# Ledger of designs, part 176: peptides against a protein of PDB entry 6B4J

Target 1, 315 residues: chain A of PDB entry 6B4J
Amino acid sequence: DITMQWYQQLQDASMQCVLTFEGLTNSKDSQAKKIKMDLQKAATIPVSQISTIAGSKLKEIFDKIHSLLSGKPVQSGGRSVSVTLNPQGLDFVQYKLAEKFVKQGEEEVASHHEAAFPIAVVASGIWELHPRVGDLILAHLHKKCPYSVPFYPTFKEGMALEDYQRMLGYQVKDSKVEQQDNFLKRMSGMIRLYAAIIQLRWPYGNRQEIHPHGLNHGWRWLAQILNMEPLSDVTATLLFDFLEVCGNALMKQYQVQFWKMLILIKEDYFPRIEAITSSGQMGSFIRLKQFLEKCLQHKDIPVPKGFLTSSFWRS

## One batch from the design tools (peptide; made by RFdiffusion4, then SolubleMPNN)

Design b1_p23_6_s3 (from b1_p23_6, 10 letters changed)
Fold by OpenDDE base, seed 5:
Structure b1_p23_6_s3 (fold): chain B 315 residues (1-315), chain A 23 residues (1-23)
Amino acid sequence: as target 1 above (315 residues)
Amino acid sequence: SRELENQLALELAQELFEKLLSK
């Protein structure tokens, strides 16, 4: 399976990255620990500062991240920090940065859907300049949200239930599995972030370059989802999230083909979703249904709330 | 490479949609 091969390749790359900076992370040396902490903060704090407030601030954040990844010293926590402070510094920073982007999906975007866009545009721009960060973003995303691949992890004989739950994307703490609503909320955030990344370009980059992971991957994602049996509650939820965020962009890109796909969802895929939807899970199904019906009726997909406009970049 | 990856994604999508539409 080509999709699973791709998934595995990204996971392998991520694992190799971790192994590369293991010396830094496992060091008992006080100086190494300090460097690690400084690098971690330098990589993650700027991402946490991303907001919907002003384009100028977003540019500053982008420039800081890019500078760090380029081996330039940056100010973090009142100190000058550089990836050159340790031979594994760059790999570590790339990994932690990518991890943080995905974490913003599962936390910030999950709670505030509009936050997807400023986070995504920075991620996209950084990915364009630093492909390894992009690969690591995908690796982290796929691991936390297998539905972003998409695939549905299967229970294997001898597998612990908790491990299976984690593979499905659930958080398991102290032998307690995450509640379904919280799980779906986090998955939604990550899918929304992904849907935003694939359609956004950093406006101050080389626009002549091809998007590092563009709408074609979104189109692929949809095609793959529709070729899978729906999963109860999950499919309806994430399909809605995806279409709400990038449906307008897909409509513009694929035009007639997009509408054919929507009709296919409505006529062929909906009944399959409905068949596996319990009475207690009708919320996600109804939301998707209403969205699709509205879109088909109006022959339009609305621009998502929070979409970045020219006015944002002038602020 | 990026172009190729995007093209491959598109081709895969097309194949999958064709499969769906043929049902």
Scores: peptide ipSAE 0.343, ipTM 0.897, DockQ to the pose 0.869
Fold by OpenDDE base, seed 2:
Structure b1_p23_6_s3 (fold): chain B 315 residues (1-315), chain A 23 residues (1-23)
Amino acid sequence: as target 1 above (315 residues)
Amino acid sequence: SRELENQLALELAQELFEKLLSK
C-alpha cells in the first residue's frame, strides 16, 4: 500500500533524525546540556508565541525561526543561540520545531480553532524554505494522529492494549486511557492544523512556486477517508473539522468535482456513518450532516472563522 | 522532489476518486 509506505518512510526519517542528534541529547557534558536546552527553547518558544493579534508579529516570529534554521544567531532567553553551537544542532532544532508545530495543533488549536491559521501559515512558509521540517511535521502528525494519513491502526497479536490505544492516538497515563472527548479534541486540533497548512502560503515568500504540501494532499485525504469504512465518532468528527477548515479552498480548487464529492458523502457515506453511530455519539454526526446540508443548499462553503485577511497582514 | 510528490498525491487522489465514483 502506497499510503502505508509513505507513512513508514516518514517515520523512518524521523527516527533516523533522532539517532543523528543522540550525541547531543545523551551528552552529560554541562556545556552540551546547556546548548541542548538553549536550542530547544529557541526552536519552540517562537512557535508558542504565534497569535492572531498582528501580522507584523507573525512575520517577526517567522523571520526568527527562519534565521535559526539558516544557521544565524538568534536571541533566545536573553542569550545568543545558533545551531552551529553543536554539529547535531540543526537536526535537533528541525526535529523539535516540527514537533512543536504539531503540539500546537494538539493543544492550542484543539482549544482555539481559529489559532490553526496563524500557526499553519508560519508552518507552511517554513516548510517551503526548509523541506526537512515539513517532512518531520508530517512524521509527528502521522504518529500522533494516524487519521491524518489516514489509516486505522490494527491490533496485532501479542500487543498490549495500552500500546494499541496509543497507536490509535490515545494518551495512556498510569494505565488510564484518555477520555473520548479529550481524545477527539486533540485529534480535531491536529486535523484542523493540517487542513490549514495545505491551503495557506506565506505571503512574503515566492508564491509562484508550488506549495510544498498543497490542496492536492487534501483532496487525497478526502478520497482516502471516503474509501475507508467509517470509525465511530472519529470519522464524523474529523471529516467535519477538515471540511470546515479547508472546504472553501477545496471548492475553489476542484469546483464541480468537489460538489460531486459532497453529494457522494451525503448520499453514500452518511448512511454508513449513521449505521455505526450510537445515540450518545449523534452530536458529531448531526454537526457534519447540518454542515453538509447547508453547504449543498447554498452551493457554497463558508470561509472558515479565523481565516487570515489582508487586514491582518497590514497590522 | 516536492513537485514529484505533489504530482503523485494528485494522481493517487484522482485514482481513489474514480474508484469511489464507480461504485
Scores: peptide ipSAE 0.035, ipTM 0.745, DockQ to the pose 0.858
Fold by OpenDDE base, seed 4:
Structure b1_p23_6_s3 (fold): chain B 315 residues (1-315), chain A 23 residues (1-23)
Amino acid sequence: as target 1 above (315 residues)
Amino acid sequence: SRELENQLALELAQELFEKLLSK
């Protein structure tokens, strides 16, 4: 399976990355520990500062991240920090940065859907300049949200239930599995972030270049999802999330083919979702239903709330 | 290359949609 090969390749690359900076992460040396912490903060704090407030601030954040990845010193926590402080610094920063982007999907976007767009545009722009960061973003995303690949992890013989639950994306702490609502909320955030990344380009980059991971991957994702059996609650939730965020962009890109796909979802796939939807899961089902019906009725997919406009970049 | 990856993604999507439409 080509999709699974891709998944595994990214996971392998991520694991190799971790191995490359293991010396930094496992060091007992006080200076190394300090450098590690400084680099971690330098990589993650700018991402946490991303907001919908002003394009100028977003540009500053982007420039700071790019500078850090380019080996230039940046100010973090009142100190000058550079990846050159340690031979493994760049690999470490790339990994932690990518991890943080996904974490923002998992946390910030999960709680505030509109936050997907400013985070995504920075991620996309950084990915364009630093492809390895993009690969690591995918690796982290795929690990936390296998539905972003998409695939459904399988229970293997001898596997502990908790491990299987973790593979499905659930958090398991002290032998307690995460509540379904919290799980879906986190998955939604990550899918929304992904849906935003694939359609956004950093406006100050070379826009003539091909998107590092563009809408074609979104089209692939939809095609793959629709070729899979629906998963209770999950499919309805994430399909809605995805279409709400990037449906407009897909409509513009694929036009008639998009509408054919949407009709297919409504007429063929949606009944399959309904068949596996329990009374307690009707919320996600109804939301998807209403969205599809509205879009088909109006022959339009609305621009998602929070989509960045020219006005944002002038602020 | 990005171009190749994009092309492969599109081809895969096309194949999958064709499969769906054939059902």
Scores: peptide ipSAE 0.322, ipTM 0.889, DockQ to the pose 0.868
Fold by OpenDDE base, seed 3:
Structure b1_p23_6_s3 (fold): chain B 315 residues (1-315), chain A 23 residues (1-23)
Amino acid sequence: as target 1 above (315 residues)
Amino acid sequence: SRELENQLALELAQELFEKLLSK
């Protein structure tokens, strides 16, 4: 399976990255610990500062992240911080930065869907300049949300239930599994972020270059989802999230093929979702139903709320 | 290359859709 090979390759690369900077993370030296903390803050704080407020502020954040990844000193916490402070600094920062982007999907986008776009455009722009960060974003995303690959993890003989739950993307703390609503909320945020990344380009970059992970991957994602049996509640939720965020872009890119796909969803796939939907899961089902019906009726998918406009970039 | 990856992604999508349509 090519998809699973790709998944595993990204996970292996991520694991190798962790091993590469293990010296920095496991050091007992006080200076090394300080450097680690400074680098971690420098990598993560700018991402947390991403907002929908002003394009100029977003550019400042982007420039700071890019500068850090380029080996330039940046100001963080009142100190000058550089990846050159430790031989493993760059690998560490790339990993933590990628992790933070995914975490913002998991947390910020999950709670505020509109936040997907400013986060995604920065992530896309950084990915274009720093491909390794992009690969690590995918690795983190795939691990936390296997549905972003997509695949459904299977229970293996001898596996602990908690480990299986974690593989499915659930958080398990103190032997307590996450509630389904919180799980779906986090998965939604990550899928929405991904859907935004694949369609957005940093406006101040060389847009003549091919998107490092563009809409073709979105098209692949849809094809793969539709080729899989639906999962109760999950499929309806994430399919809606994905289409709401990038459906307009896919419509513009694939035109007639997009509409054929949407009809296939409504006529063939949707009944399969319905068949596995319980009365307690009708919310996600109804939402997807209404969305599909509206889009097909109007022969249009609206631009998602929060989509960045020219006015945003002039602010 | 990133271009090759994108091309492969599209080809895979096409294959999957063809499979779906053949059912």
Scores: peptide ipSAE 0.034, ipTM 0.723, DockQ to the pose 0.834

Design b1_p23_6_s4 (from b1_p23_6, 14 letters changed)
Fold by OpenDDE base, seed 2:
Structure b1_p23_6_s4 (fold): chain B 315 residues (1-315), chain A 23 residues (1-23)
Amino acid sequence: as target 1 above (315 residues)
Amino acid sequence: MQEERNQLALKLAQELFDELMSR
């Protein structure tokens, strides 16, 4: 399976990255520990500051992240911080930055869907300039949300139930598995962030270049989802999330083929989803159904709420 | 190597999609 090979390669690259900066991570030296913490803050705080307030502020955040990744000193916590402070500093920052982007999908976007767009446009722009950050974003995303690949993790003989639950994307704390609603909320946030990344380009970059992970990957994701048996509640939820965020962009890109896909979902895939949907899970199914019916009726997919407008970039 | 695998994955996905769309 080529998709699984790709998944594994990204995971291997992520693991190799961790090993590369292990010297920094495991150092007992007080100065090295300080550098590590400073670099971690410098990598993550700007991402947490991303908001829908103003385009100018978003540009400042982008420039700060790019400067850090370029080996330039940046101000963080009242200190001058640079990846050159340690030989493993760049690898560490790239890893932590990528991790933070995915975490913002998992937390911020999960709670505020409109936050996907400003986070995604920064992530896309950074990915364009720093491809390794993009690969690490995918690695973190795929590990936390296997449905973003997509694939369904399988239980292996001898595996602990908790480990299997974690592979499925559930959080397990103190032998208690996460509630289904919280799980789906986090998965939704990550899928929405991904759907935003694949369609957005940083407006101040070289837009003549091909998107490093563009809408073709969205098309791939849909094709793979439709070729898989649906999962109860999960498929209906994430398919809706994906289409709500990037459906308009996919419509514009793929035109007639996109509409054929929507018809295929409605006529062929919905019965399969329905067959595995319990009475308590009808909410996600109904939401997807209503969305698709509305889109097909109006022959249009609305621009998602929170989409960045020209007025945002002038602010 | 990563890019090559990605391109192969996309090709396979397109083939699968075309098959689905032909039904």
Scores: peptide ipSAE 0.040, ipTM 0.750, DockQ to the pose 0.450
Fold by OpenDDE base, seed 1:
Structure b1_p23_6_s4 (fold): chain B 315 residues (1-315), chain A 23 residues (1-23)
Amino acid sequence: as target 1 above (315 residues)
Amino acid sequence: MQEERNQLALKLAQELFDELMSR
């Protein structure tokens, strides 16, 4: 399976990255610990500052992240911080930055769907300039949300239930599994972030270049999901999230083929989702149904709420 | 590598789409 090979390659690259900076991570030296903390803050704080307030502020954040990744000193916590402070600094920062982008999907986007767009446009722009960060974003995303690949982890004989739950993307703390609503909320945030990344380009970059991970990957994702058996509650939720965020972009790109796909979802895939949907899970199913019916009726997919306009970039 | 990945993704997408539409 080409998809699973790709998944494994990204996971292997991520693991190799972790091994590369293990010396920095595991150091007991006080100076190394300080450098690690400074680098971690320098990588993650700018991402947490991303907001929909002004395009100019978003540019400042982008420039700061890019400067850090380029080996330039940046101000963080009142200190000058550079990846050159440690031989493993760049690898560490790339990994932590990528992790933070995915975490913003998991937390911020999960709670505020509109936040997907400013985060995604920065991530896309950084990915264009720093491909390794992009690969690490995918690795983190795939690990936390296997449905972003997509694949469904299988239970293996002898596996602990908690380990299987973690593979499925659930958080398990103190032998208590995460509630389904919280799980779906986090998965939704990550899928929405991904759907935003694949369609957005940083406006101040070289737009003549091909998107490093563009809408073709969205089309692949959609096709793969439809070729899989639906999962209870999960499939309806994430399919809606994906289409709400990038459906308009897919419609513009693939035109007639996109509409054929929507018809296929309604006529062929919906009955399969319905068959596995319990009475307590009808909310996600109904939401998807209403969305698709509206889109097919109007022959249009609306631009998602929070989509960045030209006026945003002039602010 | 990036272009190759994009081409692979497109090929896979088309194959999957064709398979779905053949049903």
Scores: peptide ipSAE 0.027, ipTM 0.651, DockQ to the pose 0.841
Fold by OpenDDE base, seed 3:
Structure b1_p23_6_s4 (fold): chain B 315 residues (1-315), chain A 23 residues (1-23)
Amino acid sequence: as target 1 above (315 residues)
Amino acid sequence: MQEERNQLALKLAQELFDELMSR
């Protein structure tokens, strides 16, 4: 399976990255520990500062991240920090930065859906300039949310239940599995972030270049989902999240083909979702149903709430 | 190599989609 090969390659690259900076992360030297912490803060704090407040602030954050990845010194925690402070510094920062973007999907976007857009546009812009960060974003995303690939992890003989639950994307702490609502909330955030990334371009970059991971990957994702058996509650939830965020962009890009797909979802795929939906899971099902019906009725997919406008970039 | 695989994956997805649409 070529999709699984792609998945595995990204995971392998991520693992190799971790091995590359293992010397930095496992060092007992006080100076190395200090450098590690400084680099970690420099990589992650700017991402946490991303907000919907002003385009100018977003640009400052982008410039800071780009400067750090370019080997330039940046101010972090009142100190000058550079990836050149350690031979493994760049690999470490790229990994931690990518991880943080995905964490913002998992946490911030999960709680505030509109946050997907400013985070995604920065991630997209950084990905354009630093492809390795993009690959690592995918690796982190795929590992935390296999549904973003998409694939459904299978239970293997001899596997511990907890390990299987983790493979499915659940958090398991102290032998307690995460509640379904919290799980779906996190998955939703990550899918929404992904759906935003694939459609957004950093406005101050070279927009003549092809998007490094554009809407064609969104089309692929939908095609793969439709060719898979639906998963109870998960499919209805994430399909809605995806379409709400990038449906308008897909509609504009693929036009008639998009509508054919939407009709196919409503007429052929939706009954399959319904067949596996329990009474306790009707919320996600109904939400998807209402969304699809509204879109088909109006022959339009609304621009998602939080989409960045020209006025945002002038602020 | 990675880009080639991604393109092949996209092609496969499109083929699967086309097959689905032909039903």
Scores: peptide ipSAE 0.021, ipTM 0.590, DockQ to the pose 0.488; fails the geometry check
Fold by OpenDDE base, seed 4:
Structure b1_p23_6_s4 (fold): chain B 315 residues (1-315), chain A 23 residues (1-23)
Amino acid sequence: as target 1 above (315 residues)
Amino acid sequence: MQEERNQLALKLAQELFDELMSR
């Protein structure tokens, strides 16, 4: 399976990255610890500052992240920080930055769907300039949300239930599994972020270049999801999230082919989702149904709320 | 490598789509 090979390759690369900077992360030296913390803050704080407020601020954040990744000193926490402070600094920063982008999907986008777009456009732009960060974004995303690949993790013989639950994307703390609603909320945020990344280009980059991870991956994702047996509540939720965020872009890109797929979802896939949907899970199904019916009726998928406009970039 | 992955993704997408549409 090509998809699983890709998944594994990304995970291996991510693991190798962690091993590369383990000296920095495991150091007991006070100076190394300080550097680690400074680098971690420098990598993550700018991402947390991403907002829908102004394009100019977003550009500043982008420039700061890019500068850091380029080996230039940046101001963080009142200090000058550079990846050159440690031989493993760049790898560490790339990893933590990628992790933070995914975390913003998991947390910020999960709670505020519109936040997907400013985060995604920065992530896309950084990915264009720093492909390794993009690979690490995917690795983190895939690990936290296997449905972003997509695949369903399998229970292996001898595996602890908690480990399996974690593989499925659930948080398990103190032997307590995360509530389904919280799980779906986090998964939704990550899928929405991903759906935004694949369609957005940093406006100040070289737009002549091919998107490093563009809509073709969105089309692949959608096709793969539809070829999989639906999961209760999960499939309906994430399919809605994905289509709400990138459906308009997919419609523009794939035109008639996209509409054929949408009809296929309505006619063939809905019954399969419904068959596995309990009465208590009808909410996600109904939401997806209503969305698709509306889109088919209007012969249009609306531009998602929060989509960045020219006015945003002029602010 | 990224371009190769993109091409592979497109190929896979088309194959999967064709499979879906054949149903």
Scores: peptide ipSAE 0.025, ipTM 0.673, DockQ to the pose 0.835

